# Peptides against a protein of PDB entry 5A53: the designs that were tried, part 190

Target 1, 230 residues: chain A of PDB entry 5A53
Amino acid sequence: LVENVKQALFIPGQSCNKNLHDIMVDLSALKKPDMKRFNRKNDIHPFEDMSPLEFFSEKNDCSLMVLMTSSKKRKNNMTFIRTFGYKIYDMIELMVADNFKLLSDFKKLTFTVGLKPMFTFQGAAFDTHPVYKQIKSLFLDFFRGESTDLQDVAGLQHVISMTIQGDFQDGEPLPNVLFRVYKLKSYKSDQGGKRLPRIELVEIGPRLDFKIGRIHTPSPDMVTEAHKKP

## One batch from the design tools (peptide; made by RFdiffusion4, then SolubleMPNN)

Design b2_p24_4_s2 (from b2_p24_4, 11 letters changed)
Fold by OpenDDE base, seed 2:
Structure b2_p24_4_s2 (fold): chain B 230 residues (1-230), chain A 24 residues (1-24)
Amino acid sequence: as target 1 above (230 residues)
Amino acid sequence: MKLFRVRPDLPIVEPDYKYDYVEP
């Protein structure tokens, strides 16, 4: 079964600002063509009422949503939502730190629409800690794209690196997740007739440091349903 | 390592910063 590519809906919240909009544009560019964006602000408070998001999920046929909000408490907040059967599966608030860089801050490197990123995860907590496991799962799910056969290395255009910013102990504030995007550049090094393809990673943006906010976790029943292979 | 398929049919994305953002 070729799992259908999950569509993402980007939603400006009522408190969406220019910076969040620009971040939304850049992040959604990596999800093209499998994304939709609302051009209007929507007054959605997903941790108070999830019903509007479920409605949007169904009406737009989007199992992924990103709500862009900003407040004094939750500045540059990207709420990532996943749905299953148009019902909320999980949510996580990821607040973009002020040190963000847009694609425009990097050398314009053209990328082909619809190419899947390779992911790299740095930090043991991505495999052990429930929050970071959710983040890992979310981003893998968000950017997985079309199921492709293992043979097409030629399709690797970019790498998304996600790094936990530091070590932490239980009960400490969760370190930020450093989101970085790199393009693979292949150089034909004409060194002495041996065409050794040199691959370089060039940062292309956006550069986002995510502060972790509120989380909604799925019910055990919904986890079971979502993991049922058809 | 899962290898990814090239879609050569897909256009090169320049980030179109066309503000589809209509401020109300």
Scores: peptide ipSAE 0.019, ipTM 0.522, DockQ to the pose 0.026; fails the geometry check
Fold by OpenDDE base, seed 1:
Structure b2_p24_4_s2 (fold): chain B 230 residues (1-230), chain A 24 residues (1-24)
Amino acid sequence: as target 1 above (230 residues)
Amino acid sequence: MKLFRVRPDLPIVEPDYKYDYVEP
């Protein structure tokens, strides 16, 4: 069963600013060619009414959505939404810290469009804590490109690293998630007469530190339906 | 019931190739 690659819709909210727009452009570039972007702002408040997002999911045939909003309470907020059958499955607010870096802040590196990135997750909570499990699931699902059988080392161009920033205890504020994107560079190393391929990771951006906001979790019934293999 | 002004007819912009993407 070749699962159709999930399409992402990027939506500027009414409060979307230039910084969020630039972040949206750079992050959406990693989802090419499976990305759509609205050119105009839409007044959407997902945690108050989800119906507009369900409408957009259906009308644009996008099971992934990212809403770009900014307020005093939720600055540089990226709301990630997943749908199932054009109904909201889950949502999470990820607020981009002001220390973000765009692709333009890094050395320009050419990369192939449509290659599936490798993910790395740093932090035990990605496997144990419900919120970080949702984040892990979301990003793996979001960047699940075509299953190219040619996951040959030659096809691995990008690594996305997600790191939980520090330790935390129960009841403490959840640490940020550090989002980093690297390109793999292969060098011929002539060390000791054996040409060992040296692989270096070069950061290419964007660099995003995500503060966790509000979360909507799926109902048990929706979980059951979404996991039913056709 | 908050009336959200949904604009269904918003043009979807094709991905801007502003960065040096090599097509496979």
Scores: peptide ipSAE 0.007, ipTM 0.345, DockQ to the pose 0.021
Fold by OpenDDE base, seed 3:
Structure b2_p24_4_s2 (fold): chain B 230 residues (1-230), chain A 24 residues (1-24)
Amino acid sequence: as target 1 above (230 residues)
Amino acid sequence: MKLFRVRPDLPIVEPDYKYDYVEP
């Protein structure tokens, strides 16, 4: 079963600002061609009423959504939403820290649309802690692209690195997730007759430090339905 | 060493920071 590529919808909320817009543009560029953006701000409060997001999921045929909002309490907030059968599956708030870098802050590198990124996850909690497991699942699902057997090796141009910022104990605030994007650059080193191909990771942006906010977890019934292969 | 081949058939991503959303 070739699963269809999940489409993403980027939604500016009513409180969306220039910084969030720029972040949205850069992050959505990594999801092209499987991305739509709304051209209007929408007054959506997903933790109060999910129905507008379910409506948008269905009408745009997008199983992934990102809502861009900002307030004093939740500055630069990206709410990531997944749907199943156009119903909300899960949600997570990821607030971008002020130290963010845009693609324009890095050396302009040509980026080919539609290539699947490789992921790296740094931190044991990505495999053990329920919140970080959800984040890992979300980003893998968000950027999975077309699953073709041959494309995985021939088409790797970039790596997305996700790092948990430090250790934490039970009851402590969850550390930020450091989101980094690197391009693989091959250099022909002419040093000493043996052309050792040097591969370097060059950061291309965006650079985002995510503070974890509110979370909606799927119901056990939705988990069961989402894992049923048709 | 598998050299990752950039697919030349795919378009180049250029970020567009133009204001592409309107207030309702």
Scores: peptide ipSAE 0.016, ipTM 0.427, DockQ to the pose 0.024
Fold by OpenDDE base, seed 4:
Structure b2_p24_4_s2 (fold): chain B 230 residues (1-230), chain A 24 residues (1-24)
Amino acid sequence: as target 1 above (230 residues)
Amino acid sequence: MKLFRVRPDLPIVEPDYKYDYVEP
């Protein structure tokens, strides 16, 4: 089953500011061509009323949404939403720390649009902790791109690294997730007669440190429906 | 109705390559 590439809709909330807009532009650039952006601010409060997002999901045929809001309590907040059958499946607030870097802060490298990134996840909690499992699932789902059978390293252009910032115990505040994007640069190393392809990772941005906010998890019924193979 | 399914987690293709991280 070749599942269609999930389309993402980026939505400026009413409280969207320039920084969030710039972050939105840069993050959405990684999702091209499978991305739509609204130009107008929308007064959406997804944890109070999900209906507007479900409406947008259906009308835009987007199963992924990112709402950009900012408040004193939730500064630089990117609410990531997934839908199933145009109904809200899950939501997570990821607040971008002030130390963010935009694509303009890095050396512009040429890249092919639409290439599937490789993911790396650093931190055991990505496999064990429900919140980090949701984050892992979300980002894999978000940036999966086309299912190219070309697992060939030759087609690998981007690496997205996600790192849990430090250890934590149950009941402690959840550490930030460090989001980093690298481009693979292949060098022909002529060292010593064996051309070992040297691959270097060059950070290309954006650089985002995500503070975890509110979460909505799907109902057990919706989980079952979403995992049903046709 | 296009049922958007939550795709299963992609297998992390661990690159067999030793990446030299160029720290900026």
Scores: peptide ipSAE 0.006, ipTM 0.334, DockQ to the pose 0.145; fails the geometry check

Design b2_p24_4_s3 (from b2_p24_4, 10 letters changed)
Fold by OpenDDE base, seed 4:
Structure b2_p24_4_s3 (fold): chain B 230 residues (1-230), chain A 24 residues (1-24)
Amino acid sequence: as target 1 above (230 residues)
Amino acid sequence: MKLFYVDSDLPIVEPDYKYDYVEP
């Protein structure tokens, strides 16, 4: 079963600024060719009314959406939305910290469009804590692409790394998630007559530190329905 | 395999305007 690659829609909100636009461009480039992007700002408040996002999901045939907004309380906010049957499944606000780096802040290394990234997750909470489990699931859904056979290992060009920034206890604010993208470079090392392949990870951007905001979790009924459809 | 982390630069894929959509 070739799972259809989930399509993503990037939506600038009414409060979208230049920084969020630039971040949107860079992040959406990693989702090509399975990405759509709106050019116009839309006045959408997903935690108040989800109906506009459900409309966009259906009209654009996108099960992934990212809304770009910014306010005093939620600066550089990327709301990640997943839909199931064009209905909101889950949402999470991920606010980009001011220390972000764009692709332009990294040297020009060409990448091939449509190659699957490998994922790495650092932090036990990605497997145990509900919020970090949702983040892990979301980013896997967002960037995993089409399941191609064993030949994919030879085509592995990118690594997406997600790290929980430090340990935390129950009741403490949730640590940021550090999003990093690397390119695999293979060097032939001619050390000592045995050509050992040396693999280097080269950061390519964007570099994003995500502060966790508001979350919408799916209804138990939607979870059951989403697990029934392969 | 030892993964070595090296800080280095990838190209800006210019936004391919073919992926710029107007809302329906």
Scores: peptide ipSAE 0.022, ipTM 0.444, DockQ to the pose 0.020; fails the geometry check
Fold by OpenDDE base, seed 1:
Structure b2_p24_4_s3 (fold): chain B 230 residues (1-230), chain A 24 residues (1-24)
Amino acid sequence: as target 1 above (230 residues)
Amino acid sequence: MKLFYVDSDLPIVEPDYKYDYVEP
């Protein structure tokens, strides 16, 4: 079943600023061609009223949404939303730390649009802790491109790395998630007479450190329904 | 507060192809 590639809608909130706009542009570039962006700010508060997001999901046929907001309490906040049947499935606030880097901060590397990134997850909590499991699921779902059978090594252009920043215990604040994007660069290295393909990872951006905020988890019924649809 | 839903007819900001995206 070629699952139709999920479309993403990027929404500037009322409090969206230039930095968030730039981050939105750069992050959405990784989702091309399967993304839409609004040009105008929308006054949406997803943890108070989800109905506007459900409306946008339906009207734009987007099952993925990213709301860009900023406040003193939640600076550079990217709310990632997934819908199922145009109803909110889950939400997570990921606040971008001030140390972010844009694509313009890196050496411009040409890349092919539409190639599915490879993901790497660093940290055991991605497989054990509910919040990090949701983050892993979200990003895998968000960047799930066409299931081309042949992830021909030749077609592997991008690696998205997600790392939990340090260890934590129960009851401690959840460590940030470090989002990094690399391009695979193949070199013919003549080391020792064997032309071994040397693969180097070159960071291309954006570089985002995500602080975890509020979370909305799906109801058990919605989980069951979402798994039943092919 | 009437949330002004920006209707879907907002021109999709065509990706600022300032980055050399090579089409496959």
Scores: peptide ipSAE 0.024, ipTM 0.499, DockQ to the pose 0.021; fails the geometry check
Fold by OpenDDE base, seed 3:
Structure b2_p24_4_s3 (fold): chain B 230 residues (1-230), chain A 24 residues (1-24)
Amino acid sequence: as target 1 above (230 residues)
Amino acid sequence: MKLFYVDSDLPIVEPDYKYDYVEP
């Protein structure tokens, strides 16, 4: 059974600003064609009331959502939401640091819509720490396209790199997650008559440093139901 | 591992608003 590609909905919150809008546009471009965006601002506070997001999930048939909000406490906040059966599965706030770069800040490189990115994760905590495990799971789930056996080999055009910014100990604030997007560029290097294919990674954007905010974890019952293969 | 170099003129995914969904 080929699992249907999860659809994403991008929602500007009431406090959405120009920077968040631009970030939303650029990040959502990586999810095309499996993406919808609202153009209207919606007054949603997911950690106070999740019901509007469940409504939007069902109404738009989207199991992935991103809410764009900004406040003094949570500047440039992207709340990533996953649903299961149109009910909230998990949520995480990822606040974009002010040093972000848009696609326009890089040399425009063409990429085919719908090709599955390769992921790289740097930091042992992505496999051991519950928060970073959730982030890893979320981004893999978010940008995972159609799993066709043939696409894995024929369609590698870009790499999403996620790096934990430094080491941390128990009780310390969680380090930021550095989000980077690279295009694979092949060069025919003619070094000494042996055409060795040289692959270079070229950063294409966006460049986002995510500060971790609030988290909603799934109930044990929802975890059990979500792992039941239909 | 066959690295398929698709030198395809991969369309620029310009952020186009074609996928702007208006809430019904």
Scores: peptide ipSAE 0.022, ipTM 0.402, DockQ to the pose 0.022; fails the geometry check
Fold by OpenDDE base, seed 5:
Structure b2_p24_4_s3 (fold): chain B 230 residues (1-230), chain A 24 residues (1-24)
Amino acid sequence: as target 1 above (230 residues)
Amino acid sequence: MKLFYVDSDLPIVEPDYKYDYVEP
């Protein structure tokens, strides 16, 4: 079963600002062609009322959504939402730190739209801690393109790296997640008649440091339904 | 892993930085 590529909807909230708009544009570029974006601000408070997001999920046929909001308490907040059957499955707030870099801050490198990124995860908590497991699952789900066995090897053009910023103990604030995007650059090395392909990773952006905010976890019933393959 | 090198004609996807909303 080729799972249909999940479509993403980017939504500017009422408190969306220029920085969040620029971040939205750059992040959504990595999801092309499987993305939509709204041009108008929408007054949505997902942790108070989820009904508007369920409506948008159904109306736009998008199982992935990103809401852009900013406040003094939750600056540069990207709420990532997944739906199942157009109902909210899970949500997570990821606040972008002020040290972010846009695609324009890096050397312009062309990339082919629609190629599946390779992921790397750095930090044991991505496999053990519930919140980081959810983040790992979310980003893998968000950027999964068409799984064709042949495209996975021939079409590796970029790497998404996610790193947990340091160690933490139980009861401590969860460390940030460092989001980085690299392009694979091939160099023909002319050393000694054997052209060994050198592969270099070149950062292309965006560069985002995510602070973890509020989380909505799915009900046990929704987990069971979402894992039932038809 | 056989890395296939696709050469030069990568489409430039320019981010569309057009703001569709005017901040008041």
Scores: peptide ipSAE 0.009, ipTM 0.394, DockQ to the pose 0.022

Design b2_p24_4_s4 (from b2_p24_4, 13 letters changed)
Fold by OpenDDE base, seed 5:
Structure b2_p24_4_s4 (fold): chain B 230 residues (1-230), chain A 24 residues (1-24)
Amino acid sequence: as target 1 above (230 residues)
Amino acid sequence: KKLFYVREDLPVTEPDYKYDYVEP
């Protein structure tokens, strides 16, 4: 079963600012061609009323959404939403820290649109802790791209790295998730006749440190339905 | 597969302006 590539919709909220818009543009570039961006601000409060997002999911045929809002309490907030059957499955607020870097901050590199990124996850909590499991699931789902059978190693262009910033104990505030994007560069080493391919990872951006905010978890019923393979 | 420069404006899908707002 070739699962259709999930489409993403980026929605500027009413409180969207220039910095958050720039972050949105750069992050959404990684999802091309499977991405739509709204150019109008929408007054959406998904933790109060989810119905506008369900409406947008259905009307735009997007099972992935990102709402960009910014307030004093939730600065540079990217609410990531997934839908199942155009109903809200889960939501998570990821606030971008002020130390962000845009694509313009990095060296100009060529990029092929539509190549699937490789993911790396650093931190055991990505496999054990419910919140980090949701983040891992979300980002894998968000950037999964076309399931071509052959991950043609020749098609590996970029790596997305997600790192939990430090250790934490139960009851402590959840550490940030460090989002980094690297391009794979192959160099022909001309040193001494043995062409050992040197592979280098070059950061290409954006660079985002995500602070975890509010979470909506799926109902047990929706989990069961979403895991039913047709 | 289209090749783009990371610093160039990558083509976006045109937004469906009909649904670019919440309907009352």
Scores: peptide ipSAE 0.008, ipTM 0.470, DockQ to the pose 0.026
Fold by OpenDDE base, seed 2:
Structure b2_p24_4_s4 (fold): chain B 230 residues (1-230), chain A 24 residues (1-24)
Amino acid sequence: as target 1 above (230 residues)
Amino acid sequence: KKLFYVREDLPVTEPDYKYDYVEP
């Protein structure tokens, strides 16, 4: 079953600013060609009324959405939304810290559009803690691309690294998730006649530290339906 | 039917894609 590549819709909220716009552009570039972006600000409050997002999901045939908003309480907030059957499945607020880096802050590198990233997750909580499990699931789902068996190693262009920033105990604020993107660069080492392929990881951006905000979790029924293989 | 209007008030800064995307 070739799972259809999930399309993403990037939506500027009413409070979207230049920084969020730039972040949106850079993050959405990693989702090409499976990305749509609105150029217009939309007054959407997903935790108050989800109906606008369900409408956009259906009208644009996008099961992934990212809403860009900013307030004093939730600065540089990227709300990641997934839909199933054009209904909201889950939502998570990820606020970008002010120390972010754009693609323009890194060395220009050429990218092939449509190559699937490899993911790395650092932190046991990605497998055990409900919130970090949702984040892991979301990002894997967001960037999964075409599931072609052949592409996994030979077509590896870039690595997305997600790290939980430090240890935490129960009842403590959830640590940030450090989002990093690396390009694999193959060098032919001419050292000593043995052409050993040297692979280096070069950070390419964007660099984002995500503070976790509000979460909407799916109903048990929606989980069951979403996991039903057709 | 709630008409959701898309407002175009963000300057479309064409991403200065300082990255050459080679279309396959």
Scores: peptide ipSAE 0.036, ipTM 0.477, DockQ to the pose 0.020; fails the geometry check
Fold by OpenDDE base, seed 4:
Structure b2_p24_4_s4 (fold): chain B 230 residues (1-230), chain A 24 residues (1-24)
Amino acid sequence: as target 1 above (230 residues)
Amino acid sequence: KKLFYVREDLPVTEPDYKYDYVEP
């Protein structure tokens, strides 16, 4: 079963600013060619009315959406939305901390479009806590390309690392998720006849620290329908 | 509320980013 690559739609909200625009451009670059971007601001409030997002999902054939908004309470807010059958499945607010780095802050590197990233997740809560499970599922869903059985190690170009920033207890604020992107760089070591390929990870950006905001979880019925393989 | 559509994106030909894309 070749699962069709999920298409992403990036939406500037009414309060979208230059920083969010730049973050949007850089993050969406990792989703090329399977992304679309709106050029105009849309007055969308997904936790008040989801109908505009369902409309956009259907009209653009995108099961993934990212809404870019910023307010005093929710600065640099990226609302990640997934749809199933063009209906809202889940939503999560991820606010980018002010210490972010853009692709412009890193060395320019060449890469092939459409190569699947490898993911690494650091923190047990990605497998146990419902919010971090949703984040893990979301990012895997967002950046997984076509399911080719050929995980050709030769085709591994990017590593996306997601780390939970520290431990937490029940009732405490959820730690940030540290998003990092690396490129695999192969060096031919000229040392003494045996060219052992040296592989290094080079950070390429963007560098994003996500503060977790509001969450919408799917209904049990929608979970059951979304897990039914056609 | 006015909803804006993505114009039928021509395949995103120009890299808006600091990376040179090599097509396979």
Scores: peptide ipSAE 0.018, ipTM 0.475, DockQ to the pose 0.021; fails the geometry check
Fold by OpenDDE base, seed 3:
Structure b2_p24_4_s4 (fold): chain B 230 residues (1-230), chain A 24 residues (1-24)
Amino acid sequence: as target 1 above (230 residues)
Amino acid sequence: KKLFYVREDLPVTEPDYKYDYVEP
């Protein structure tokens, strides 16, 4: 079953700044060709009124959206939205820490558009904690690309790594999620007459540390409907 | 009336500085 690749829409909010714009450009690059971007600011407050996002989902045929906003309370905020049938399924605020690195901060590398990333998740909470389960589901859904049956190792170009920054207990603030992107490089090592294939991971960016903000969870009815295979 | 701007235009911002995208 070739699942249709989900299209993403990147939306500058009214409070979008240069840093968020640059982050948007770099993160959206990883979603090419399945990405659209708005070049104008839109006054959207998704936790107050979701109707503008549902409108954009329908009109752009995008089931994934990212809203870029910034305030004193929610600096460098990327609100990730998923829709089902052009209705809001879930939302999560991920605030980018000031220590971010852009693609320009690493070495320029050749990249083939449309290749599926490999994902790695570090932290048990990605499989146990509801919020981190949602984050895992979101990023897998966001960057999954075309389901090629050929897990041809030759088609593996890059790895997206997501790490929970430390352990936490119930009632403690949720640790940040460290987002990292690596390119796979294969080298033939001629050590001692045995050509061992060496695979190296080279960080390519962007580098983002996400602070978790507000969350909207799907209704039970939407969960049931979204799990119905056509 | 909230003016919703639907824009399909991928701003051709400069090709992501670090990736020579080779189209398959």
Scores: peptide ipSAE 0.022, ipTM 0.476, DockQ to the pose 0.021; fails the geometry check

